Peptides against a protein of PDB entry 7Z53. Designs and how they scored, part 129

Target 1, 150 residues: chain A of PDB entry 7Z53
Amino acid sequence: PRIKNQADCIPFFRSCPACPGSNITIRNQINALTSFVDASMVYGSEEPLARNLRNMSNQLGLLAVNQRFQDNGRALLPFDNLHDDPCLLTNRSARIPCFLAGDTRSSEMPELTSMHTLLLREHNRLATELKSLNPRWDGERLYQEARKIV

## One batch from the design tools (peptide; made by RFdiffusion4, then SolubleMPNN)

Design b2_p28_1_s2 (from b2_p28_1, 10 letters changed)
Fold by OpenDDE base, seed 5:
Structure b2_p28_1_s2 (fold): chain B 150 residues (1-150), chain A 28 residues (1-28)
Amino acid sequence: as target 1 above (150 residues)
Amino acid sequence: VLTPEELARLAERLARQAAYLAEEAAAA
């Protein structure tokens, strides 16, 4: 669901020892969304899923992004690799697989997918800034710290 | 591998998502 009225948002702010400069309005909105929507929907509530949601090709602490498609250079959710992918089964002609997210519902609700995409981008942005502030942090540290902020 | 038609359908779906994201950004 969408939160249009910011006054209806549940404030939820996270602390970080090395928080980068960011758009406060966007940050607040993201935090509000994560307070309203379970953040496990983005990061996964189980370790195997959480690992699959991460970009493990580098030490930047990033979440995985779609390798085939972008939104004008901006990240989109990666595709899942499901056996008997329900999204493919729903529309066999379209052949669009489910998106990989913390919740399979992300592929069923465009608004939910969009929200997860936004949070994906924010995480990766934060991780990138944290890397610049803390160049010696490894991917795990960057991922965890960014996750704390989101 | 997606056919051009399938790719077009995906593009439409993603465009709707992008529009939603734009609205969220504007409302933030």
Scores: peptide ipSAE 0.024, ipTM 0.541, DockQ to the pose 0.021
Fold by OpenDDE base, seed 4:
Structure b2_p28_1_s2 (fold): chain B 150 residues (1-150), chain A 28 residues (1-28)
Amino acid sequence: as target 1 above (150 residues)
Amino acid sequence: VLTPEELARLAERLARQAAYLAEEAAAA
C-alpha cells in the first residue's frame, strides 16, 4: 500500500550497486558501513558532516556533545536535526530524535550508539589532554591530533 | 579502549538514559 503522507514514512537506504560489467544476475553492492574500526564512523567521511560534528564554539578541538542531556555527568551524542527524523517516527512515544554521528546507523543500534559515545568521550578526553600539554595549539590542531590518535 | 564489558555497560546506561529522556519528554 502507498502511504499518502510522507511524514509517516520511515526512510530506508541501501548501498550503491556495483556495475562490474558482467552478466551476473545477483546484484552486488558496495559495502560502505561494515567497519567498526574506521574512525570515520565518529568523525564523518564528508566534510560538511565532519564540521557539524565538531564544537565550533571554542578553540578546544572538541566534538560536539549533547547540550541538553548527560549520562550522569558524562557526554552524550548531540541530536541531529532531520526534517523527517526516523527515530521520532519509529518511537513516537519516546520523542527522542536521532543522534548526530559520523555513521548514520549510530541511532539504530544500541551497540553502535554506545561505541560512538565512547569514542566521542575519548576524543574529547584526548583533545583536553592535548590542550593541557600544548596550550598554544588552536582548535583545528587539537581536533586533528586527537583524531589521529583515536 | 573498547572492551566488550565496557560496551555492554555503556549500552545499558544509554538504554536507561533513553528511558529517562522519554519520561521527561512525556512530562514536558
Scores: peptide ipSAE 0.052, ipTM 0.600, DockQ to the pose 0.029
Fold by OpenDDE base, seed 2:
Structure b2_p28_1_s2 (fold): chain B 150 residues (1-150), chain A 28 residues (1-28)
Amino acid sequence: as target 1 above (150 residues)
Amino acid sequence: VLTPEELARLAERLARQAAYLAEEAAAA
């Protein structure tokens, strides 16, 4: 989904969560907004990553979801598969691995994780609706059309 | 879609859930 009110702070990591009125914050906010508009943080900017973020088990054009955990039946981001997972190394007691998303910052801040989660859910919702409206569309078209809307 | 306040609440909830799930997985 596109945020219409650009005055609202978007909790991207490179922008301070408190959104102070510094030039650095403003520049970071602009960069984050640009990334949000193209949704590259959700879908990935490189083809190998983009493929890893997709559900390849069917022709529904869905993004991959966590296979171990759900949020009361709703989708969560999939875990990445890192040999030396920095998320596990930083907090051994929590034992939460890094999430897989369009950028590597998805697990650095809960706000980013939640944003990615919401956009993942929105994509899958759109893809599902598009499938209902266009039953003959294959997974690639569903994925691309949903991506254009997000 | 979500207000900043709603997003913050969601983030807190997800963090709590993730921690809980991780603990459960480690105990099992």
Scores: peptide ipSAE 0.028, ipTM 0.542, DockQ to the pose 0.042
Fold by OpenDDE base, seed 1:
Structure b2_p28_1_s2 (fold): chain B 150 residues (1-150), chain A 28 residues (1-28)
Amino acid sequence: as target 1 above (150 residues)
Amino acid sequence: VLTPEELARLAERLARQAAYLAEEAAAA
């Protein structure tokens, strides 16, 4: 069920409550996501890609994160699995593949990679807050509601 | 899986990302 104390909560997307205790964090996350006009770079514009960008191992509505590396405990983008990976081809000795994001250009510029990483973290933080506010929502609903806030 | 040299190169890439993210966070 959703959070029961509706009296002190404000509505957001699809009449979900945002209570004062979580308002600042949620507002900051929404602001960060809405500042990026075209969210297809993060979520993918095609359904197969969108599925590959999601964490399907649980019902938390999260985007997939790198399973091998973290940035001081913070999430990084997962690696892609391209047959002819341009990142691997650029420097064969490095053996570091391109990151997987909604845009194939995510690894071409550190700025783009960083932006996608930021929005990945913001989505997952938002989904976590939505789960706290709506503990009975399944992963699909959490993902969709978090995505639609963008 | 990664050699020390490969790990060092990865660390450099990640450091550039982290620096950029820190700048964006500070500007927000």
Scores: peptide ipSAE 0.030, ipTM 0.544, DockQ to the pose 0.020

Design b2_p28_1_s3 (from b2_p28_1, 12 letters changed)
Fold by OpenDDE base, seed 1:
Structure b2_p28_1_s3 (fold): chain B 150 residues (1-150), chain A 28 residues (1-28)
Amino acid sequence: as target 1 above (150 residues)
Amino acid sequence: ALTPEQRALLAERQARNAAYLAEQAAAA
């Protein structure tokens, strides 16, 4: 990607975001997770699902986030629209559906939710940073480049 | 199918989300 300030930033690689403000420890952990879990679990392995996981309201290349809830101001996964939602069936009084993720097993493996959430946040962080470095990139370019780094 | 542990995790998540909704409603 285009680096707007070489004094403060280096080229983006999968192992590390470009600028010193990036958290190397978190980035390394994310890379380890993606190597183990497969990033397709976050982005979706099929195009229709991948599109549903993206934020199409702007050209920022972001993944979609929950529209009802946040974690102390931080993003959560969007809800799915399952007819027989196992999350709703588990606790009917709460009436909170399952989260949507690229993992087809997401509804059956709630322990993956936290990891998916972290990867969602990391993608959106990367896309935001890439937009700052490359302000003329459109949403598709930002999405794809961030996806490659995650 | 969900294991008992998985169901418990889901219930916990739902409880947290429900609490969030309640807080938001109270602040409105």
Scores: peptide ipSAE 0.015, ipTM 0.318, DockQ to the pose 0.033
Fold by OpenDDE base, seed 5:
Structure b2_p28_1_s3 (fold): chain B 150 residues (1-150), chain A 28 residues (1-28)
Amino acid sequence: as target 1 above (150 residues)
Amino acid sequence: ALTPEQRALLAERQARNAAYLAEQAAAA
């Protein structure tokens, strides 16, 4: 991302700043986050995981979202399907399994969960916009093009 | 914070993923 005034920014990994100022749009903020967070944490670093992170019920190129819970109508990460789920060991009465993400550290570090959630929403937003601009694109094209932008 | 048991389960998954990627790299 292009940032002129780095004095108003917070430094992150790889010497990449996150700027809350007016000079940085939401899109630029997301770009800064992806420079800090490896994109494989969102999309997966291997094909089997990448497929499980996608919504394969349609041709909209979307990432999968939680089917049980939402955040005031907004998407949350989908649950994983682990036979031996470590997250269920925390509070057995709550029965909340681990979230499915490109990196298992999302379950270990709650701060990554929120970041992955934001990037999930951004991807789906981009895919939706790209579908509007390119109605003939299939799900694979929409997914790949949105992934490039994120 | 995760318990030792929870950390072990996550570590096993990470190791399996790493092994899969290594196999893909060797086959290429």
Scores: peptide ipSAE 0.018, ipTM 0.354, DockQ to the pose 0.050
Fold by OpenDDE base, seed 3:
Structure b2_p28_1_s3 (fold): chain B 150 residues (1-150), chain A 28 residues (1-28)
Amino acid sequence: as target 1 above (150 residues)
Amino acid sequence: ALTPEQRALLAERQARNAAYLAEQAAAA
């Protein structure tokens, strides 16, 4: 997806070697991740799932985050609400349910959790900045514009 | 990290949006 209204966009360049103060290595890493990632892995390919992955409690255009745990103050993926949760069954002592993500393979490959978490944080960061830049935008606009940038 | 030019551009856009919101509020 592409941002159509560039006048309201954050002027961000993934790679700008001529820009003073830029950390090119970090930007290149972000580019590598987003070039590899299908956005559907983060946002969901079906509308019902996509809605469940969003924070609908406000008009900030955020993805839903875990309400029980944080990683040193940083967001984690929300938990799913599965009957007979396989993650709970695997390690009953830990009592940690499966995470909810746009990629159905997340249940098969826990290693994807870290990447999904990073992209979740990036989306919410972008949405927050877009809100500051464009306070007239509602939650839907913020969500869609942030999604286009990720 | 934003360059000085990017920071200036952001400030300009924020000011325009603030003005827009003020106009809308006054018209309401």
Scores: peptide ipSAE 0.019, ipTM 0.463, DockQ to the pose 0.021
Fold by OpenDDE base, seed 4:
Structure b2_p28_1_s3 (fold): chain B 150 residues (1-150), chain A 28 residues (1-28)
Amino acid sequence: as target 1 above (150 residues)
Amino acid sequence: ALTPEQRALLAERQARNAAYLAEQAAAA
């Protein structure tokens, strides 16, 4: 896909940019979200990673979102905190680190990033809806129930 | 996406929660 403004792009490890505000590889197809048998690429297969992918600042059961960038007001994956961040090494001036996702390859392929982002958004949407339906549920319950639905 | 069964389950939970909240409010 064509990138209109490179200045608004986040570089990937393999020199592919993610541009907030532009639809690059994101396919807003809800049926595509259920195409995966296992969503471990989003939630993480290891508990330490899974915890890092969650928003622990509240009891809403949300996945963590990027605090620096949004895509037309919509959530993006959070950045990882790597000592030797390969994404930063690709373009030091941009200072954009790799995304944090259940799949460590998230910042290598924009297609993976897009899918992860969509599932992130869907999870948070579901968690929000579940909160309205079940106000007594804590963050853990909301997170788990949303995860089951995704 | 939610299946009809899942939506029904959530609706049931919502109703139960609403009743619970109403009960708690009345007991206060």
Scores: peptide ipSAE 0.022, ipTM 0.511, DockQ to the pose 0.044

Design b2_p28_1_s4 (from b2_p28_1, 14 letters changed)
Fold by OpenDDE base, seed 2:
Structure b2_p28_1_s4 (fold): chain B 150 residues (1-150), chain A 28 residues (1-28)
Amino acid sequence: as target 1 above (150 residues)
Amino acid sequence: ALTPLERALLAERQARQAAYLAKLAAEA
């Protein structure tokens, strides 16, 4: 997603602000792109993380969304719950914590955040469509079927 | 198993993924 209003911008954490184009950044980008096939950056590769990324307040099979911010009414990634949140440390005035995603680097690279956000929205869109088509499916079925299509 | 709409959504996903992979290949 493109940021249309600068007032709604969310800051990012940089692991190495003084090292643009570092090997670390390149490797992180490669890893993120490799996982695109199975969308593991969105859903998480471990069950505990995967559960934390889901909306467990209903049976709609949705991924969790940010409870504080939206992008012109559209969903954003939820915030993580870190004790020493590096995003809060890098921009104390903004007081915006790091995002929670299947990829822990989601708040370090705008490209990753954008991709995660798009796929989050796509999953929730698909889950909503599947619910319309199959009203008797529970949240688990909706989540799994949407995950297959994302 | 899949309804026509579900098949269409799957096809859309496959098209997007293919386009993304093609873009990556072109940039390599």
Scores: peptide ipSAE 0.029, ipTM 0.522, DockQ to the pose 0.017
Fold by OpenDDE base, seed 1:
Structure b2_p28_1_s4 (fold): chain B 150 residues (1-150), chain A 28 residues (1-28)
Amino acid sequence: as target 1 above (150 residues)
Amino acid sequence: ALTPLERALLAERQARQAAYLAKLAAEA
């Protein structure tokens, strides 16, 4: 169904910083493919970033979701907290900050944002299912097992 | 160890990944 409440839904952001050159776009495309295979673009390749991408408020093994907006009740990526947010600077009227993801490509290639969102939802779905199947698993176990399946 | 259902979910993931990679290869 179409989004009814526009106040709680964020418009799809497409005004990301453009790549300066074709060679960089090719590199980002290849890196995006690799990151998609191992889902590192969702989870982050560095532990500090990975922790920031997790929901640490419970033991459900979930990834963090946007606390301000949803997509017709479905999860969106959380916002980053950048001092000089390039997403806000490129389109001030939109007032949409950059999303927080496993790498910066989510803010460079708008098409990746959708994929990040889908994989975020899939992880949280899997973690929820695993919790139902294994109630004694803690958040770390749920997170890691869901990560293996994504 | 993963349960049979969890293994099935993993298998589905692997199938999706393979299909996606095959599609990209065909489009190249």
Scores: peptide ipSAE 0.028, ipTM 0.549, DockQ to the pose 0.017
Fold by OpenDDE base, seed 4:
Structure b2_p28_1_s4 (fold): chain B 150 residues (1-150), chain A 28 residues (1-28)
Amino acid sequence: as target 1 above (150 residues)
Amino acid sequence: ALTPLERALLAERQARQAAYLAKLAAEA
């Protein structure tokens, strides 16, 4: 997805608006597409980040989800815990912290956040199904196998 | 190796992924 109406521009990550026509926007969209193909936007490309994106409270192989909000019972991306959160600084009235994502650009454009959210849900769905199919798999196995499917 | 059910899940996801990608391309 792409923002088509500049009137819909909103400031977002890094105190920059998400607007069409920006080379940054184009770059982010392209990077998001590549990240979507390899799912790095969801899982992260670095192991420390990847670990932070996982739900480590159990052995279900799940990605971490927002602990404060849900979408009609459905999962949302977790918030990051940033000092001087740039997302909050951008729009204090909205009070929307930056999301924790495998690709930080997920917090740069709402449409990227949406796609990331869908894939988050899909991963967790798949992990749940795999757990049902393979009850003896540990969290690592479930996570990795679900990641392969996504 | 994936079980038949796991392969079905994979196929389902891949189909959805393709649809998402197509949607993204159309909206780009």
Scores: peptide ipSAE 0.027, ipTM 0.537, DockQ to the pose 0.019
Fold by OpenDDE base, seed 3:
Structure b2_p28_1_s4 (fold): chain B 150 residues (1-150), chain A 28 residues (1-28)
Amino acid sequence: as target 1 above (150 residues)
Amino acid sequence: ALTPLERALLAERQARQAAYLAKLAAEA
């Protein structure tokens, strides 16, 4: 359905309306379903993006996490590095940059941000467990095997 | 072949997918 009444929607990302309720477009519903099934919301559907979403500083097969902030000790999505960050421009008082995610809508809808964050944590949990079970697996193997399970 | 643990984790994933689909259907 098309959103005709935007009274319940607030600007969240690039002045785009984010509806806290169940008001989403048909296209967004389809994309959300597809992203959930294939986990592209977490891993990205393009290889260049997928590489940027990984922690390449070690051989643990982890997804990149925020290096500045945590949620009570738990991981958050990493920030993107845009020259003109549209998230900062949308709400200058909040001073929160856009998140880097496989789904570009993660910074548009708080619900997507939450789900992405949970799946990020799940991947890293699985990768960590797989490393314990299979100490000889390298980062690529750990990443791919965890991705299959998420 | 998946280990018993991996099969359990895969089953959990499938359950999450089913729950998500049900939620979307309810919100339609």
Scores: peptide ipSAE 0.026, ipTM 0.531, DockQ to the pose 0.019

Design b2_p28_2_s1 (from b2_p28_2, 17 letters changed)
Fold by OpenDDE base, seed 5:
Structure b2_p28_2_s1 (fold): chain B 150 residues (1-150), chain A 28 residues (1-28)
Amino acid sequence: as target 1 above (150 residues)
Amino acid sequence: RSRSPDPPLAVKKDLSMEELEKIFLASS
């Protein structure tokens, strides 16, 4: 769950805040969006799904990203691995499978696709900043602390 | 929230952040 009434700073050590060198405009836009939504849906409400949404190949606390496509170097949601993928069946010429997200509706509603993508990027950005500020934190700590900020 | 299922998104190419923002604003 996210921390309410949060400033543009992140925890440095314990509850001590630190302001990262990030684009404040983008951060403010994301904060405005998350102030009216439950950002926990980005992470999945069930533990098996939550684990599948994480990058468990390292100790950086990152969410998994698409391994086939990027946005000029920026992350996109990973694809799911579904038998009889309905997204592939809907438009056979596009050949784009369904996205893997905390909210299963992300592949059905463009606004959710956008929201989950933006929050994916923000989480990974925050986790990266937290790693820089707290080098001894493991992946679980980084993931949880970034999740609290989003 | 709950609603009737919508057709899956037909993404044909990589989406830029700007395109994602436009999609979000248009769909909201």
Scores: peptide ipSAE 0.018, ipTM 0.540, DockQ to the pose 0.128
Fold by OpenDDE base, seed 2:
Structure b2_p28_2_s1 (fold): chain B 150 residues (1-150), chain A 28 residues (1-28)
Amino acid sequence: as target 1 above (150 residues)
Amino acid sequence: RSRSPDPPLAVKKDLSMEELEKIFLASS
């Protein structure tokens, strides 16, 4: 990515930082987080699923976010569209369908739900910053580059 | 980490990600 000044730096990459002198501790922490969770759980291991997890309404390279709910203004995982949604069947009073993520277990384990959500937010943050640094990149480029960093 | 799949989580509408994060951190 193009770096105009240090303020525009992305301080961490999965493989290398965008700017020298970045906080190595932060970089290591992020790598540690993603080492325990296969990124395919966030992005999907199959292309059809991966496409469904993306926001295709623009060229910003973003992952899709929940269109009904937010966490105090912050993004949540999108809902899946399942016939006979097991999440709805489990607790009819809550009326919360299963989340859509890289695997089907995201709605089964709070740990996965939270991690996936955090990585979703991180991806979208990175994509947004990459867009700022590289205004000519299209959505596909932004998505792929952000995916490499997460 | 991995574990046996659980039944689908009964998520409350008022459940914040902060609460979910606490669960995640406590389980890690």
Scores: peptide ipSAE 0.023, ipTM 0.548, DockQ to the pose 0.105
Fold by OpenDDE base, seed 4:
Structure b2_p28_2_s1 (fold): chain B 150 residues (1-150), chain A 28 residues (1-28)
Amino acid sequence: as target 1 above (150 residues)
Amino acid sequence: RSRSPDPPLAVKKDLSMEELEKIFLASS
């Protein structure tokens, strides 16, 4: 079982120039996750995968998001492009491909999917805030700095 | 953080993030 709220967490503070005083407060649930999660499952442990998980269409340092679906306007994980997509094979009626994530197991468990989605959103939120605070930062800098905070 | 062995693939559903979050938090 994971920590469900910050009150149950061991006190831990991460320095984040965009977090304190941000107009978008992160939820305690996300804070609970980021304090205990190895972010490699979100960002990928291998460079080729890591690059594929990034939004390369701009210099905003964002992780790639689903281009077909959103959750009431909010980001979802991008789909992978597997020829023999096991997720499609599992549920042919739904026609929902496997998600692309840093951990290939993300589509195996809804728990992982949700966690990755939350962290994806948090990264992109942080990157957006960092861009606002540091408009001259390029995509690489934004990505790396946001990654450090997550 | 690997699983040994990995469970079978979960059935993909068209769930909202809120629903997924509830599942995650409940299982954590």
Scores: peptide ipSAE 0.023, ipTM 0.547, DockQ to the pose 0.091; fails the geometry check
Fold by OpenDDE base, seed 1:
Structure b2_p28_2_s1 (fold): chain B 150 residues (1-150), chain A 28 residues (1-28)
Amino acid sequence: as target 1 above (150 residues)
Amino acid sequence: RSRSPDPPLAVKKDLSMEELEKIFLASS
Protein backbone atom coordinates (compact mmCIF):
# COMPACT_ATOMS: atom_id res chain seq x y z
CA PRO B 1 0.00 0.00 0.00
CA ARG B 2 1.03 3.58 -0.63
CA ILE B 3 2.07 5.94 2.11
CA LYS B 4 -0.96 8.16 2.58
CA ASN B 5 0.29 10.28 5.45
CA GLN B 6 2.84 12.77 4.18
CA ALA B 7 4.31 13.04 7.65
CA ASP B 8 5.31 9.40 7.47
CA CYS B 9 7.24 9.80 4.23
CA ILE B 10 10.97 9.22 4.27
CA PRO B 11 12.71 12.45 3.26
CA PHE B 12 14.20 12.13 -0.19
CA PHE B 13 15.52 14.96 -2.29
CA ARG B 14 16.21 14.83 -6.00
CA SER B 15 17.55 18.00 -7.53
CA CYS B 16 16.17 19.45 -10.73
CA PRO B 17 18.73 22.03 -11.81
CA ALA B 18 16.90 23.00 -15.00
CA CYS B 19 13.21 22.34 -14.43
CA PRO B 20 11.41 25.65 -13.98
CA GLY B 21 7.67 25.18 -13.88
CA SER B 22 7.76 21.58 -12.70
CA ASN B 23 4.69 20.34 -10.90
CA ILE B 24 5.84 20.18 -7.30
CA THR B 25 3.04 17.94 -6.10
CA ILE B 26 3.67 15.35 -8.78
CA ARG B 27 7.40 15.53 -8.18
CA ASN B 28 6.94 15.01 -4.48
CA GLN B 29 4.82 11.96 -5.11
CA ILE B 30 7.41 10.50 -7.44
CA ASN B 31 10.18 11.21 -4.96
CA ALA B 32 8.15 9.55 -2.26
CA LEU B 33 7.71 6.45 -4.39
CA THR B 34 11.30 6.25 -5.53
CA SER B 35 12.62 6.86 -2.04
CA PHE B 36 11.47 3.36 -1.15
CA VAL B 37 12.98 1.64 -4.17
CA ASP B 38 16.41 1.18 -5.64
CA ALA B 39 16.71 3.18 -8.84
CA SER B 40 18.90 0.39 -10.16
CA MET B 41 15.69 -1.48 -10.90
CA VAL B 42 15.04 1.12 -13.58
CA TYR B 43 18.50 2.07 -14.78
CA GLY B 44 20.50 -1.07 -14.03
CA SER B 45 23.38 -1.48 -11.63
CA GLU B 46 25.91 -2.63 -14.23
CA GLU B 47 27.14 -0.53 -17.12
CA PRO B 48 26.40 -3.08 -19.85
CA LEU B 49 22.83 -3.41 -18.67
CA ALA B 50 22.47 0.33 -18.24
CA ARG B 51 23.55 0.86 -21.83
CA ASN B 52 21.12 -1.75 -23.07
CA LEU B 53 18.31 0.04 -21.27
CA ARG B 54 19.04 3.30 -23.10
CA ASN B 55 17.90 4.46 -26.50
CA MET B 56 21.21 4.84 -28.28
CA SER B 57 19.69 5.74 -31.65
CA ASN B 58 19.61 9.46 -30.89
CA GLN B 59 20.98 12.13 -28.55
CA LEU B 60 17.80 12.61 -26.54
CA GLY B 61 18.89 10.79 -23.39
CA LEU B 62 15.90 8.46 -23.46
CA LEU B 63 15.46 5.00 -22.08
CA ALA B 64 14.64 2.31 -24.60
CA VAL B 65 10.98 1.49 -25.11
CA ASN B 66 9.16 -1.47 -26.58
CA GLN B 67 9.30 -1.39 -30.35
CA ARG B 68 6.42 -3.80 -30.92
CA PHE B 69 3.71 -2.71 -28.53
CA GLN B 70 2.34 0.37 -26.84
CA ASP B 71 -0.27 0.86 -24.16
CA ASN B 72 -2.85 3.19 -25.62
CA GLY B 73 -0.04 5.23 -27.12
CA ARG B 74 2.12 5.07 -23.99
CA ALA B 75 5.50 3.38 -23.74
CA LEU B 76 6.07 -0.14 -22.50
CA LEU B 77 9.30 -1.72 -21.33
CA PRO B 78 11.48 -3.21 -24.05
CA PHE B 79 11.69 -6.95 -24.39
CA ASP B 80 14.72 -8.81 -23.20
CA ASN B 81 16.63 -11.11 -25.51
CA LEU B 82 16.91 -14.36 -23.61
CA HIS B 83 17.71 -17.57 -25.42
CA ASP B 84 15.52 -19.62 -23.13
CA ASP B 85 12.97 -16.99 -22.27
CA PRO B 86 10.95 -18.24 -19.31
CA CYS B 87 8.08 -15.90 -20.09
CA LEU B 88 7.62 -17.43 -23.52
CA LEU B 89 7.74 -20.88 -21.97
CA THR B 90 5.11 -20.00 -19.38
CA ASN B 91 2.43 -18.92 -21.83
CA ARG B 92 3.09 -20.16 -25.32
CA SER B 93 -0.12 -18.75 -26.72
CA ALA B 94 0.69 -15.20 -25.68
CA ARG B 95 4.15 -15.17 -27.30
CA ILE B 96 5.24 -12.28 -25.09
CA PRO B 97 8.84 -12.47 -23.85
CA CYS B 98 10.17 -11.14 -20.59
CA PHE B 99 10.64 -7.41 -20.23
CA LEU B 100 14.08 -5.86 -19.95
CA ALA B 101 14.63 -3.77 -16.85
CA GLY B 102 17.30 -2.98 -14.31
CA ASP B 103 15.97 -5.83 -12.24
CA THR B 104 16.10 -9.05 -14.20
CA ARG B 105 13.12 -10.34 -12.26
CA SER B 106 10.79 -7.51 -13.22
CA SER B 107 8.62 -9.81 -15.30
CA GLU B 108 8.00 -12.08 -12.32
CA MET B 109 6.18 -9.40 -10.38
CA PRO B 110 3.43 -7.47 -12.15
CA GLU B 111 3.71 -4.76 -9.52
CA LEU B 112 7.34 -4.15 -10.41
CA THR B 113 6.59 -4.25 -14.11
CA SER B 114 4.00 -1.55 -13.64
CA MET B 115 6.27 0.59 -11.50
CA HIS B 116 9.18 0.24 -13.89
CA THR B 117 6.94 1.18 -16.78
CA LEU B 118 5.74 4.30 -15.01
CA LEU B 119 9.27 5.33 -14.13
CA LEU B 120 10.38 4.68 -17.69
CA ARG B 121 7.71 7.04 -18.90
CA GLU B 122 8.67 9.60 -16.30
CA HIS B 123 12.34 9.49 -17.25
CA ASN B 124 11.54 9.97 -20.91
CA ARG B 125 9.15 12.79 -20.05
CA LEU B 126 11.84 14.51 -17.99
CA ALA B 127 14.48 14.02 -20.65
CA THR B 128 12.14 15.54 -23.22
CA GLU B 129 11.46 18.50 -20.96
CA LEU B 130 15.16 18.99 -20.27
CA LYS B 131 15.89 18.91 -23.99
CA SER B 132 13.35 21.66 -24.50
CA LEU B 133 14.93 23.74 -21.75
CA ASN B 134 18.51 22.96 -22.75
CA PRO B 135 18.66 22.41 -26.51
CA ARG B 136 22.45 22.15 -26.57
CA TRP B 137 22.68 19.27 -24.10
CA ASP B 138 23.71 15.99 -25.66
CA GLY B 139 22.16 12.62 -24.95
CA GLU B 140 24.53 11.76 -22.13
CA ARG B 141 23.82 14.99 -20.28
CA LEU B 142 20.08 14.62 -20.75
CA TYR B 143 20.14 11.02 -19.58
CA GLN B 144 22.21 11.79 -16.49
CA GLU B 145 20.20 14.83 -15.50
CA ALA B 146 16.89 13.03 -15.93
CA ARG B 147 18.26 10.11 -13.94
CA LYS B 148 19.10 12.47 -11.08
CA ILE B 149 15.54 13.75 -10.98
CA VAL B 150 13.61 10.48 -11.20
CA ARG A 1 13.59 -1.92 0.81
CA SER A 2 13.09 -5.58 1.49
CA ARG A 3 10.34 -7.45 -0.28
CA SER A 4 8.77 -10.85 -0.26
CA PRO A 5 10.28 -13.52 -2.48
CA ASP A 6 9.37 -13.24 -6.13
CA PRO A 7 6.70 -15.57 -7.40
CA PRO A 8 7.70 -18.27 -9.84
CA LEU A 9 7.86 -17.20 -13.46
CA ALA A 10 5.44 -19.98 -14.29
CA VAL A 11 2.61 -17.97 -12.76
CA LYS A 12 3.04 -15.01 -15.10
CA LYS A 13 -0.22 -14.02 -16.75
CA ASP A 14 -0.97 -11.75 -19.65
CA LEU A 15 -1.88 -8.41 -18.18
CA SER A 16 -2.59 -5.10 -19.80
CA MET A 17 -0.74 -2.08 -18.52
CA GLU A 18 -4.01 -0.88 -17.09
CA GLU A 19 -4.34 -4.06 -15.09
CA LEU A 20 -0.72 -3.85 -14.03
CA GLU A 21 -1.20 -0.29 -12.91
CA LYS A 22 -4.24 -1.22 -10.86
CA ILE A 23 -2.26 -3.93 -9.13
CA PHE A 24 0.60 -1.52 -8.48
CA LEU A 25 -1.66 1.18 -7.11
CA ALA A 26 -3.44 -1.27 -4.87
CA SER A 27 -0.34 -2.98 -3.51
CA SER A 28 2.15 -0.13 -3.16
Scores: peptide ipSAE 0.108, ipTM 0.591, DockQ to the pose 0.082; fails the geometry check

